Peptides against a protein of PDB entry 3LCN. Designs and how they scored, part 42

Target 1, 96 residues: chain A of PDB entry 3LCN
Amino acid sequence: QYTENLKVIVAEKLAGIPNFNEDIKYVAEYIVLLIVNGGTVESVVDELASLFDSVSRDTLANVVQTAFFALEALQQGESAENIVSKIRMMNAQSLG

## One batch from the design tools (peptide; made by RFdiffusion4, then SolubleMPNN)

Design b2_p20_8_s2 (from b2_p20_8, 9 letters changed)
Fold by OpenDDE base, seed 4:
Structure b2_p20_8_s2 (fold): chain B 96 residues (1-96), chain A 20 residues (1-20)
Amino acid sequence: as target 1 above (96 residues)
Amino acid sequence: SEKKKKEEKLKKLKEKIKKL
């Protein structure tokens, strides 16, 4: 239902990770795929950690938690654009 | 289906990533 918007949102979050050398779009799709197929924060983080050992577990957890929060926000009626904007601002703050 | 195709693509991605 919110799959495509969630992919965009997760991609924006991933874009804030420094030195992340994987295809952001594909990783975002994978995260969303895991979530919509019943993944939990823990299980998705575990999966991602096994694939991306160059990224800290805390960073991955932050991404995944953001995805779950975003999904809930979408379900509650918040626009994808608004969510993306907030994430973009957070990314900018973290990089500064 | 397109969904299955995408899932297979992501599966392949996963496999490739694991081999890195």
Scores: peptide ipSAE 0.262, ipTM 0.824, DockQ to the pose 0.067
Fold by OpenDDE base, seed 1:
Structure b2_p20_8_s2 (fold): chain B 96 residues (1-96), chain A 20 residues (1-20)
Amino acid sequence: as target 1 above (96 residues)
Amino acid sequence: SEKKKKEEKLKKLKEKIKKL
């Protein structure tokens, strides 16, 4: 399905978080796993917040919302490469 | 130690992934 592409997209988003010292690959995998198993933005954020207290809930919510938007974009036919490039640009424009 | 704390957190995450 779109799981592998979504993992790459979420990992790119996580890579833009300053001082994020968790394993990006595993966090991205877990986020996607929660989403495809029926998670919502709120439930996924709650789960992540319970595991990672060093990251704000707002930051987690931003990541998870991006994942849901990306999934919708993939389902509508947008390429993973295009989505990743958009996120990369957003990361570069974000204030540290 | 900080290293041990990180390893434990990652271990918990991996265990959750295995269950799904």
Scores: peptide ipSAE 0.319, ipTM 0.834, DockQ to the pose 0.829
Fold by OpenDDE base, seed 2:
Structure b2_p20_8_s2 (fold): chain B 96 residues (1-96), chain A 20 residues (1-20)
Amino acid sequence: as target 1 above (96 residues)
Amino acid sequence: SEKKKKEEKLKKLKEKIKKL
């Protein structure tokens, strides 16, 4: 349903993490996979934290929470393009 | 299923990541 769009959205969010040296596409896919298989914010963060110790738990939580909010937004009718645009702007602001 | 296939793929990726 919204999985493909969500992957794109999560990937955009991950792209904003400085010095994140992982395959963004696969990590995004993994996050979405965990979510659609019943993951919660906490459980997904726990999983990611176990894999990526170079990223703070707060950063991971921010990514995962963004994913859940994005999923809700998609379900409410917001376009993936618009969500990606918002995230891109937030990424830019964080770098500035 | 496609879901299971992806799950297995990423599970293997996970294991590889853990070994790094």
Scores: peptide ipSAE 0.262, ipTM 0.830, DockQ to the pose 0.064
Fold by OpenDDE base, seed 3:
Structure b2_p20_8_s2 (fold): chain B 96 residues (1-96), chain A 20 residues (1-20)
Amino acid sequence: as target 1 above (96 residues)
Amino acid sequence: SEKKKKEEKLKKLKEKIKKL
C-alpha cells in the first residue's frame, strides 16, 4: 500500500549520508522489502551492516528508524511529499 | 579489484531482492 512512497522517502534519507557510494534506489528498495516482510529495526540494521561495512551502525539505525517512523506517518495520513521535504531539510542542516 | 568487488556486492543485493 505505502511501499512505493516509502521507497522514495528512504532514498531521500540515504542521499543525505556522506560518502555513501552505493546504489541508492536498490538499497532503499531492499530496506522497504525487509520492513514489509516483518523486519525490525535491529534485524534490518544487522542485514545492512553485513553488506555495507563502510557505514556505521548508528548511521544505519538512523536510516532504518526514519523508515519506520515514515511508514507510521503515511498510515496516519501524512503525505509522502511532506515527509520527503522534512528529510531534505534535515539533510541540508546536518549530514553526520 | 574494487570495481569487481562493488559489482559482486550489487549482484548479491539484487539476488536477495528477487527472493523476497
Scores: peptide ipSAE 0.313, ipTM 0.832, DockQ to the pose 0.876

Design b2_p20_8_s3 (from b2_p20_8, 9 letters changed)
Fold by OpenDDE base, seed 4:
Structure b2_p20_8_s3 (fold): chain B 96 residues (1-96), chain A 20 residues (1-20)
Amino acid sequence: as target 1 above (96 residues)
Amino acid sequence: MEKEKKEKKKKLLEEKIKEL
């Protein structure tokens, strides 16, 4: 239902991680897949941590939590465009 | 089965990571 929009949102969040050398599209797709298969924040973070030891657990948790909140926002009627814009601004503020 | 899809995507992701 919201999977494609969520992939875009998660990809935007991943793009804000400095020195992240993995394929953003595939990582975003995998995160969304785990979520729609009934994953929790903790279980998805555990899975990602097993794959990416170069990224801190806190950073991964921030990405996953953002995904879950974004999904809730979509379900409550917020547009994907608005969510992406917010994330982009947060990324800029974090790097600035 | 959904869990089979998950494992398939994990393997695909892992292969992409190996290529980097």
Scores: peptide ipSAE 0.316, ipTM 0.847, DockQ to the pose 0.064
Fold by OpenDDE base, seed 5:
Structure b2_p20_8_s3 (fold): chain B 96 residues (1-96), chain A 20 residues (1-20)
Amino acid sequence: as target 1 above (96 residues)
Amino acid sequence: MEKEKKEKKKKLLEEKIKEL
């Protein structure tokens, strides 16, 4: 029920990763698919780590955990726009 | 259907990685 919003949110998070040379839209979609298919933080990170060896496990874990927290925020009534704005601000802060 | 979509996306991503 929150899959489309979550895809947008995860894509915004991925966009903040420097030197990430994968298709953001497809990776975001895959992460959301794994989550809605019953994946845990650990299992999703394991899957992504097996695919993307150029990205650290810590970075992947940060992305996945953000996705789960975002899902919880959506369920609690926070708007997708607000969540995206927060992530965008965090991305910009990380570049400073 | 969801598992099928998952598998398709995995294959797509794997193929794209091989192209790098």
Scores: peptide ipSAE 0.315, ipTM 0.848, DockQ to the pose 0.065
Fold by OpenDDE base, seed 1:
Structure b2_p20_8_s3 (fold): chain B 96 residues (1-96), chain A 20 residues (1-20)
Amino acid sequence: as target 1 above (96 residues)
Amino acid sequence: MEKEKKEKKKKLLEEKIKEL
């Protein structure tokens, strides 16, 4: 139900990763599809780590956990715009 | 070479997405 909004949110989170050299649109889509098909934080991280060895597991875990929190927020009625705004602020505050 | 690697991973993701 919230797949399109979640894709936008995950893409915003991925955009904050320094030196990320993967296709953000497709990675975001894949993460969301894994989640809506019953993935857990652990299983989704495992899948992504197997594909993207240039990104640390901790970084991937941070992205995936953010996606799950965002999904919960969407289900509770928070707007996608508010969630994206929060992530953008977090990205700006990141020290790399 | 880097472009080729990126394209290969993109194609892999596209195929993974089609499978879901």
Scores: peptide ipSAE 0.422, ipTM 0.866, DockQ to the pose 0.745
Fold by OpenDDE base, seed 3:
Structure b2_p20_8_s3 (fold): chain B 96 residues (1-96), chain A 20 residues (1-20)
Amino acid sequence: as target 1 above (96 residues)
Amino acid sequence: MEKEKKEKKKKLLEEKIKEL
């Protein structure tokens, strides 16, 4: 029930990665699908690392962990808009 | 060749998404 909101949230997080040249929408969709099908932070990072060798494992882990935290926040009643706003602020501060 | 590589990767992602 939170998949569409989570895709938007993950896409916002990916948009903060410098020199990320992949299709953000498709990568976000793939991450969410892996998570809802039982993926863990480790397994999802392993999958992404096999596809995107130009992105560090630490960066990928940060994205994936953010997705899991966002899912928990959504389940606890936080709005997708609030979560996106937080991520946008973090992107502006740290550059991913 | 860069465009070709990018397109191949996109197609791979699309197929993986369809399989889930």
Scores: peptide ipSAE 0.413, ipTM 0.862, DockQ to the pose 0.830

## One batch from the design tools (peptide; made by RFdiffusion4, then SolubleMPNN)

Design b2_p21_1_s1
Fold by OpenDDE base, seed 5:
Structure b2_p21_1_s1 (fold): chain B 96 residues (1-96), chain A 21 residues (1-21)
Amino acid sequence: as target 1 above (96 residues)
Amino acid sequence: SEEERKEKLEKLKEKIKELKK
């Protein structure tokens, strides 16, 4: 369904995390798979926290929540390009 | 380290593989 677009969106969000040295593509894929397999914000954050202890729970929660919101936006007809653009701008503002 | 990142990536790949079953 929207999994491929969601992977791109989540990857963009992950790219905004400073000092995050993990493989963005595979982390994004994992997050999307957890979500489509019935994960909740809490359960996905718990899983990610166990893997990436150098990232705060707040940051992980922000990423996961963004993924859920993006999925809803896609389902409502918003283009992946628009969602990516919004996230890119947010990343720039956070690092600016 | 690079070795640690490689190990984490392999672990991640296995988790992904399990979810794709």
Scores: peptide ipSAE 0.725, ipTM 0.945, DockQ to the pose 0.963
Fold by OpenDDE base, seed 3:
Structure b2_p21_1_s1 (fold): chain B 96 residues (1-96), chain A 21 residues (1-21)
Amino acid sequence: as target 1 above (96 residues)
Amino acid sequence: SEEERKEKLEKLKEKIKELKK
């Protein structure tokens, strides 16, 4: 469905996290798989927090919520390219 | 350490594999 586009979008969001040295491709894939298998924002954040304890829950929640909003945007007809562009701008404007 | 990072990645890959079944 929208899984491949969503992986690209989530990867772009993860790339904005300072000092995050994990494999972004696999983390993005895992987040998308958790969502399409019925995960909620809180359950996905809980899972990620258990794996990456060096990242704050607020940061993880921001990533996961972005993924859910992006999925809704894709379903409403917005292009993946537009969503990625918005995230790239937000990454540049965020505090380190 | 690099060894710990590698181990974490392998754990993640296994989790992904399970969800794709």
Scores: peptide ipSAE 0.723, ipTM 0.945, DockQ to the pose 0.845
Fold by OpenDDE base, seed 4:
Structure b2_p21_1_s1 (fold): chain B 96 residues (1-96), chain A 21 residues (1-21)
Amino acid sequence: as target 1 above (96 residues)
Amino acid sequence: SEEERKEKLEKLKEKIKELKK
């Protein structure tokens, strides 16, 4: 299973959200747990939106969708390091 | 606020604990 790598990836994605003051480590863990327990993009976004109402649904959806894509990439053989690097670059672009 | 963050974190930890059972 790829839960530990996925946590790192999701954490990197969360780090790109401006003015997000929550504990990234625990939020990432929660997202991954929801996914591996059968969550869908919709159900996970709904859960996160209820907890973090200061973050737009679009932003949350972007995070969750990234997690699902990352999981597929890991299963296809892409390294966690490579995925994290891509996300880091995307985060930098979105901050501009 | 710091208090709100602390409370939210505890709630999150509880949710995580439930999923890990």
Scores: peptide ipSAE 0.724, ipTM 0.945, DockQ to the pose 0.964
Fold by OpenDDE base, seed 1:
Structure b2_p21_1_s1 (fold): chain B 96 residues (1-96), chain A 21 residues (1-21)
Amino acid sequence: as target 1 above (96 residues)
Amino acid sequence: SEEERKEKLEKLKEKIKELKK
């Protein structure tokens, strides 16, 4: 039920990765699908690492962890707008 | 390379399609 909002949030997080040249929309969708299908931080990171070896494992872990926390925040009633704003501010401080 | 990125994207699309079934 929060799938679409989570996609937007994850996309914002991915946009903060320097030199990330993959299709953000599809990567975000894939991450969300993995999560809603029962993925864990570790399993999702493993999958992403196998696909995108140009991105450090730590950076991928940061993205995935953010997605899980965002999902929890959405379920607790926080607006997607607020979550995106926080991520945008963090992106401004740079990633990796 | 662009070709490599295209290949990765197609692979990603296939994975997404599989999960959406």
Scores: peptide ipSAE 0.724, ipTM 0.945, DockQ to the pose 0.974

Design b2_p21_1_s4
Fold by OpenDDE base, seed 5:
Order: structure tokens, then sequence, then C-alpha cells
Structure b2_p21_1_s4 (fold): chain B 96 residues (1-96), chain A 21 residues (1-21)
């Protein structure tokens, strides 16, 4: 139900990773699909780590955990816009 | 390289397709 909004949110999170040269839209879609098909934080991180070995496991774990937390926030009634704004602010802070 | 990125994208597209089935 929250699939499309979650894709946007995950894409925003991925955009904050320095030197990440993968197609953000496709990676975001893949992460969301893994989650809605029953993936756990661990299983999704394992899958991503196998594909993107240039990104640290901790960074991948942070992205995936953010996705799960965002999904929970959406289910609790927070708007996708607010969640994206928070992530954008965090991305800016991490680049400082 | 660009070739490597394209190969990964193709692989990702295939994985996405499989999950949508």
Amino acid sequence: as target 1 above (96 residues)
Amino acid sequence: SEAEREAKKEKLEEKIKELKE
C-alpha cells in the first residue's frame, strides 16, 4: 500500500551516499520489493552487499533500517513529504 | 567502469522483474 511512497523515501536516502554511482531509482525499487516480499534487515543487507561491494555494510544497513522505519512511520500516519524532508536534512548534515 | 555499471543495472532489472512476477 505504501510501496510508491517508500520508493521515493528510499531514493532520497540513497542520494545521500557519497560516490554512489548506481541507478538510485532502480536500487530503491529493488529494496522496496525485497521488503514487501518478506525480507528482513539482515537478508536485504546481505543481498545489497553482494551487489554493491564498494559500499560499506554499515552504510547499507543504515539505508535498509531507514526504509523499515519509514514504512512504520507511514503506517502510523506520517506523510511521505515529512519523512523525505527529514532524510534530506540528515543527508545535508552528513555532508557537512 | 561504464560497462560494469551497465551490467549491474541489467542484472538489477532482471531481479526486479522476477520479484514482480
Scores: peptide ipSAE 0.565, ipTM 0.906, DockQ to the pose 0.918
Fold by OpenDDE base, seed 1:
Structure b2_p21_1_s4 (fold): chain B 96 residues (1-96), chain A 21 residues (1-21)
Amino acid sequence: as target 1 above (96 residues)
Amino acid sequence: SEAEREAKKEKLEEKIKELKE
């Protein structure tokens, strides 16, 4: 039920990764699908690491953990807009 | 390479399709 909002949130997080050449929309969709099908942080990171070896495991872990935190926030009633804004600010801080 | 990126995208699309079925 939160899949569409979570896709937007994960896409925003992926957009902050420097030199990331993968399709953000499809990667975000895949991450969300793995999570809603019972994936854990570890299992999702393992899957992504096997596909995208040019991205560090730590970076992937950061993205996946953010997705799980965002899902919890959505379930607790926080708006997708607010979550996206927080991620955008964090992306700006890491790039600055 | 461009070919490698395209191959990864295709594999990703297949995985997504499997999870949506």
Scores: peptide ipSAE 0.563, ipTM 0.905, DockQ to the pose 0.913
Fold by OpenDDE base, seed 3:
Structure b2_p21_1_s4 (fold): chain B 96 residues (1-96), chain A 21 residues (1-21)
Amino acid sequence: as target 1 above (96 residues)
Amino acid sequence: SEAEREAKKEKLEEKIKELKE
């Protein structure tokens, strides 16, 4: 029930990665699918690292951890719009 | 290369398809 909002949130986070030339929508969808199918932070990072070796593991871990935190926030009643706004502000400040 | 990018995209699409089944 939160999957569509989570895809939007993850896409916003991915958009903050410099020189990331992949289809953000597809990557966001894949991350969410991995999470809802029982993935952990480590297993999802491992999968992404195998596909996108030009992105550091720390950056990937940051994206994936954000996704898990966002899912919990949605479940606790925070709006997707608020979460996206926070991420957008963080993107403007920096991403390694 | 563009060929490598297309190959990765195709692989990703296949992975997504499998998870949706």
Scores: peptide ipSAE 0.562, ipTM 0.904, DockQ to the pose 0.847
Fold by OpenDDE base, seed 2:
Structure b2_p21_1_s4 (fold): chain B 96 residues (1-96), chain A 21 residues (1-21)
Amino acid sequence: as target 1 above (96 residues)
Amino acid sequence: SEAEREAKKEKLEEKIKELKE
C-alpha cells in the first residue's frame, strides 16, 4: 500500500550517500521489495552489502533502518512529503 | 569501472524481476 511512497523516501535517503554511483531508483525499488517480502534490517543489509561492497555496512544499515522507520511513519499517517523533507534536511547536514 | 557498474545494475534488475514474480 505504501510501496510507491516508500520508494521515493528511500531514493531520497540514497541520494545523500557520497560517491554512490548506482542507479538510485532501482536500488530503492529493490530495498522496498526486500522489505515487503519479509526482509529484516539484518537480512536487507546483508543483501545490499553483497552487492555494494564499496558502501559501509553502517551506511547501509542507516538507509535500511530509515526505510523501516519511514514505513511505520506512513502507516501512522505521516505524509511522504514530510518524511522526504526530513531526510533531505539530514542529507544536507551530513554533506555540509 | 563503468563495466562493473553495468554488471551490478544488470544483476540488480534480475533480482528485482525475481521478487516481482
Scores: peptide ipSAE 0.565, ipTM 0.906, DockQ to the pose 0.974

Design b2_p21_2_s3 (from b2_p21_2, 10 letters changed)
Fold by OpenDDE base, seed 3:
Structure b2_p21_2_s3 (fold): chain B 96 residues (1-96), chain A 21 residues (1-21)
Amino acid sequence: as target 1 above (96 residues)
Amino acid sequence: SAKEEREKKKKLLEEKIEKLK
């Protein structure tokens, strides 16, 4: 029931990666599907690393961990809007 | 080309997504 909001949140996080030229919407959808189908942080990172070798493993781990934390936050009652705002602020402070 | 490689990756992603739906 939180999958659509989580896709938006993950897409916002991916938008913060410099020089990332993949379709963000599709990548976000794939990450969420991996998570809801029982993926772990490690297994999802491994899958993404095999697809996008130009992105550092640390950056991918940061994205995936954010997705898991966001899912927990949604389940605890935090709004998707608030979570997106936090991520946008983090992106503006430059990650990498 | 870079464009061709991106298209190949997108197609692969689409296939992986459909498999998990």
Scores: peptide ipSAE 0.640, ipTM 0.919, DockQ to the pose 0.924
Fold by OpenDDE base, seed 5:
Structure b2_p21_2_s3 (fold): chain B 96 residues (1-96), chain A 21 residues (1-21)
Amino acid sequence: as target 1 above (96 residues)
Amino acid sequence: SAKEEREKKKKLLEEKIEKLK
């Protein structure tokens, strides 16, 4: 239902990770699929950590938690555009 | 090489994605 918007949102979050050279679109799709198939924060982080050991577990957890929060926001009626804008702002702040 | 490793990982990811669809 919200999967396509969530993919865009997660991709924006991943784009904020420095030196992350993986295909962001595919990683975002995988994260969303894991979530909609019943994944928990812990199980999704475990899966991602096994694939991307160069990224800290805390960073991965932050991405996954953001995805879950975004999904809840979408379900409560917030637009994907607004959520993406917030993430972009947070990404910019972290670069300073 | 790093490029080759990324390509292999992407292929693995694609397989995992298709399995969940």
Scores: peptide ipSAE 0.642, ipTM 0.920, DockQ to the pose 0.970
Fold by OpenDDE base, seed 4:
Structure b2_p21_2_s3 (fold): chain B 96 residues (1-96), chain A 21 residues (1-21)
Amino acid sequence: as target 1 above (96 residues)
Amino acid sequence: SAKEEREKKKKLLEEKIEKLK
């Protein structure tokens, strides 16, 4: 499956959040586990929002949506490294 | 403190993760 690659991808996305002081590896793992256990964008965002009130819901939604898009991209044949590269570039371009 | 709060959240995450594994 794509769980391990997805963890790396989600971690890269989380790394782009300014002033995010949580353990990125654990948060990424939790997000992926929620998704593979049948979570939806809404349910995963709700869960994360309950845990991390210092992060805006919009930011969390952006992370979760990226995860779902990445999963679909992986299933369509996109390489994990290419997805990570795209996210890294987007992180670098972010204004905050 | 902020540090203590982060540690508590990490512990909670670990518990949640273990439950889903």
Scores: peptide ipSAE 0.643, ipTM 0.921, DockQ to the pose 0.927
Fold by OpenDDE base, seed 1:
Structure b2_p21_2_s3 (fold): chain B 96 residues (1-96), chain A 21 residues (1-21)
Amino acid sequence: as target 1 above (96 residues)
Amino acid sequence: SAKEEREKKKKLLEEKIEKLK
């Protein structure tokens, strides 16, 4: 499967959030597990919002949507490296 | 403390992760 690559991708996205003090590795793993267990954008955002009230719902939604898009890209044959590169560029333009 | 609070959240997250594995 693509779970390990997706964890790396989600971690890269989370790293772009300013003042995010949670363990990025664990949060990324949790997001991926929620998705592969049938979570939707809405349900995953709701779960994350309940845990991390210091992060705006819009920011969380952006992270989760990116994860779903990345999963689709991986399934279509795009490399994890290429996806991570794109996310790094987006992070440089701010997530606020 | 803030550090203690983050540790509590981490433990909670670990428990949630284990339930989904």
Scores: peptide ipSAE 0.640, ipTM 0.919, DockQ to the pose 0.914

Design b2_p21_3_s1 (from b2_p21_3, 11 letters changed)
Fold by OpenDDE base, seed 3:
Structure b2_p21_3_s1 (fold): chain B 96 residues (1-96), chain A 21 residues (1-21)
Amino acid sequence: as target 1 above (96 residues)
Amino acid sequence: SKIDELREKLKKAVEEKKKKE
């Protein structure tokens, strides 16, 4: 029931990665699919690292951890709009 | 390409999930 909102949230996080040259919507959908099918932070990062070796593991881990935290926040009643706003602010303040 | 592989994995995973429903 939170999967569609989570896809939007993860896409916003991916949009903050400099020089990331992939289809953000597909990658976000893939991350959410892995999570809802029982993936862990480590297993999802390993999968993404095998596909996108130009992005550091730390950056990928940051994205995946954000997804898990966002899912928990949604389940606790925080709105998707608030979560997206916080991520957008973090993206704007990032030094790369 | 890497994105092609991702798309195929996604497609397969979605199909398998639907079979379980």
Scores: peptide ipSAE 0.334, ipTM 0.777, DockQ to the pose 0.080
Fold by OpenDDE base, seed 1:
Structure b2_p21_3_s1 (fold): chain B 96 residues (1-96), chain A 21 residues (1-21)
Amino acid sequence: as target 1 above (96 residues)
Amino acid sequence: SKIDELREKLKKAVEEKKKKE
């Protein structure tokens, strides 16, 4: 139900990672797929860490936690657009 | 490449989901 919106949200979060050269849409789709199939923060981070050794575990954890929070927000009625806007602001702050 | 590995894992996961449906 919220899968497609969550993909967009996660992609926005990934776009804020400096020097991340992987296909953002593919990675976002993969993260969402893991989550909707029963993944936990720890299990998803472990999987991503095995794939992207150039990205710190803390950064990966931040992405995954954001995804879980976003899913909860969507379920509570917040729009995907609002969530994306918040993430963009956070991305800008982290790079400033 | 890392993305190729990701794609294959994604493909496998999608197929497994289809089997459950």
Scores: peptide ipSAE 0.336, ipTM 0.779, DockQ to the pose 0.081
Fold by OpenDDE base, seed 2:
Structure b2_p21_3_s1 (fold): chain B 96 residues (1-96), chain A 21 residues (1-21)
Amino acid sequence: as target 1 above (96 residues)
Amino acid sequence: SKIDELREKLKKAVEEKKKKE
């Protein structure tokens, strides 16, 4: 039930990765799909690492962990807008 | 391409999920 919001959140996180040359929305959708189908941080990172060798494993882990934290936050009642705002701020800080 | 592979995996995953519903 939080799938669509989670996709938006993950997409925002992916948008902060420098030189990431993939369709962000599709990657976000894929990440969320893996999670809702029972993926763990480790298994999802492994899958992404097999696809995107140009992105460090640490970066991928950060994205995936963010997704799991965001899902928990959504379940606890935090709005998607607030979560996106936090991620956007983090992206801006990392790009500075 | 990498994105094409991703798309195919996504497609398959969606289909498999539907089969389990």
Scores: peptide ipSAE 0.340, ipTM 0.780, DockQ to the pose 0.081
Fold by OpenDDE base, seed 5:
Structure b2_p21_3_s1 (fold): chain B 96 residues (1-96), chain A 21 residues (1-21)
Amino acid sequence: as target 1 above (96 residues)
Amino acid sequence: SKIDELREKLKKAVEEKKKKE
């Protein structure tokens, strides 16, 4: 029931990756789809790595782990707005 | 695109699995 909010959150995280030249909304949707259908951090990273060789595995892992943590935060009652705000701050602080 | 193709494949696979359960 958190899929739509999670898509927004993951999209915000992806927007912080420098020189990422993919459709952010499509990638976010795909990540969430994999997660809600039983994906693990490792399996989702493997899938993304096969698609996007221009992005480091560590960067992909960071995105995916953020998605899982965000899902847990949503389940614990934190608002999507607060989670997005935190990610925006992290993106702004990145030296990329 | 490749991501669109894979997304559709996944959606199809999930639906097929549901039919068997």
Scores: peptide ipSAE 0.344, ipTM 0.764, DockQ to the pose 0.141

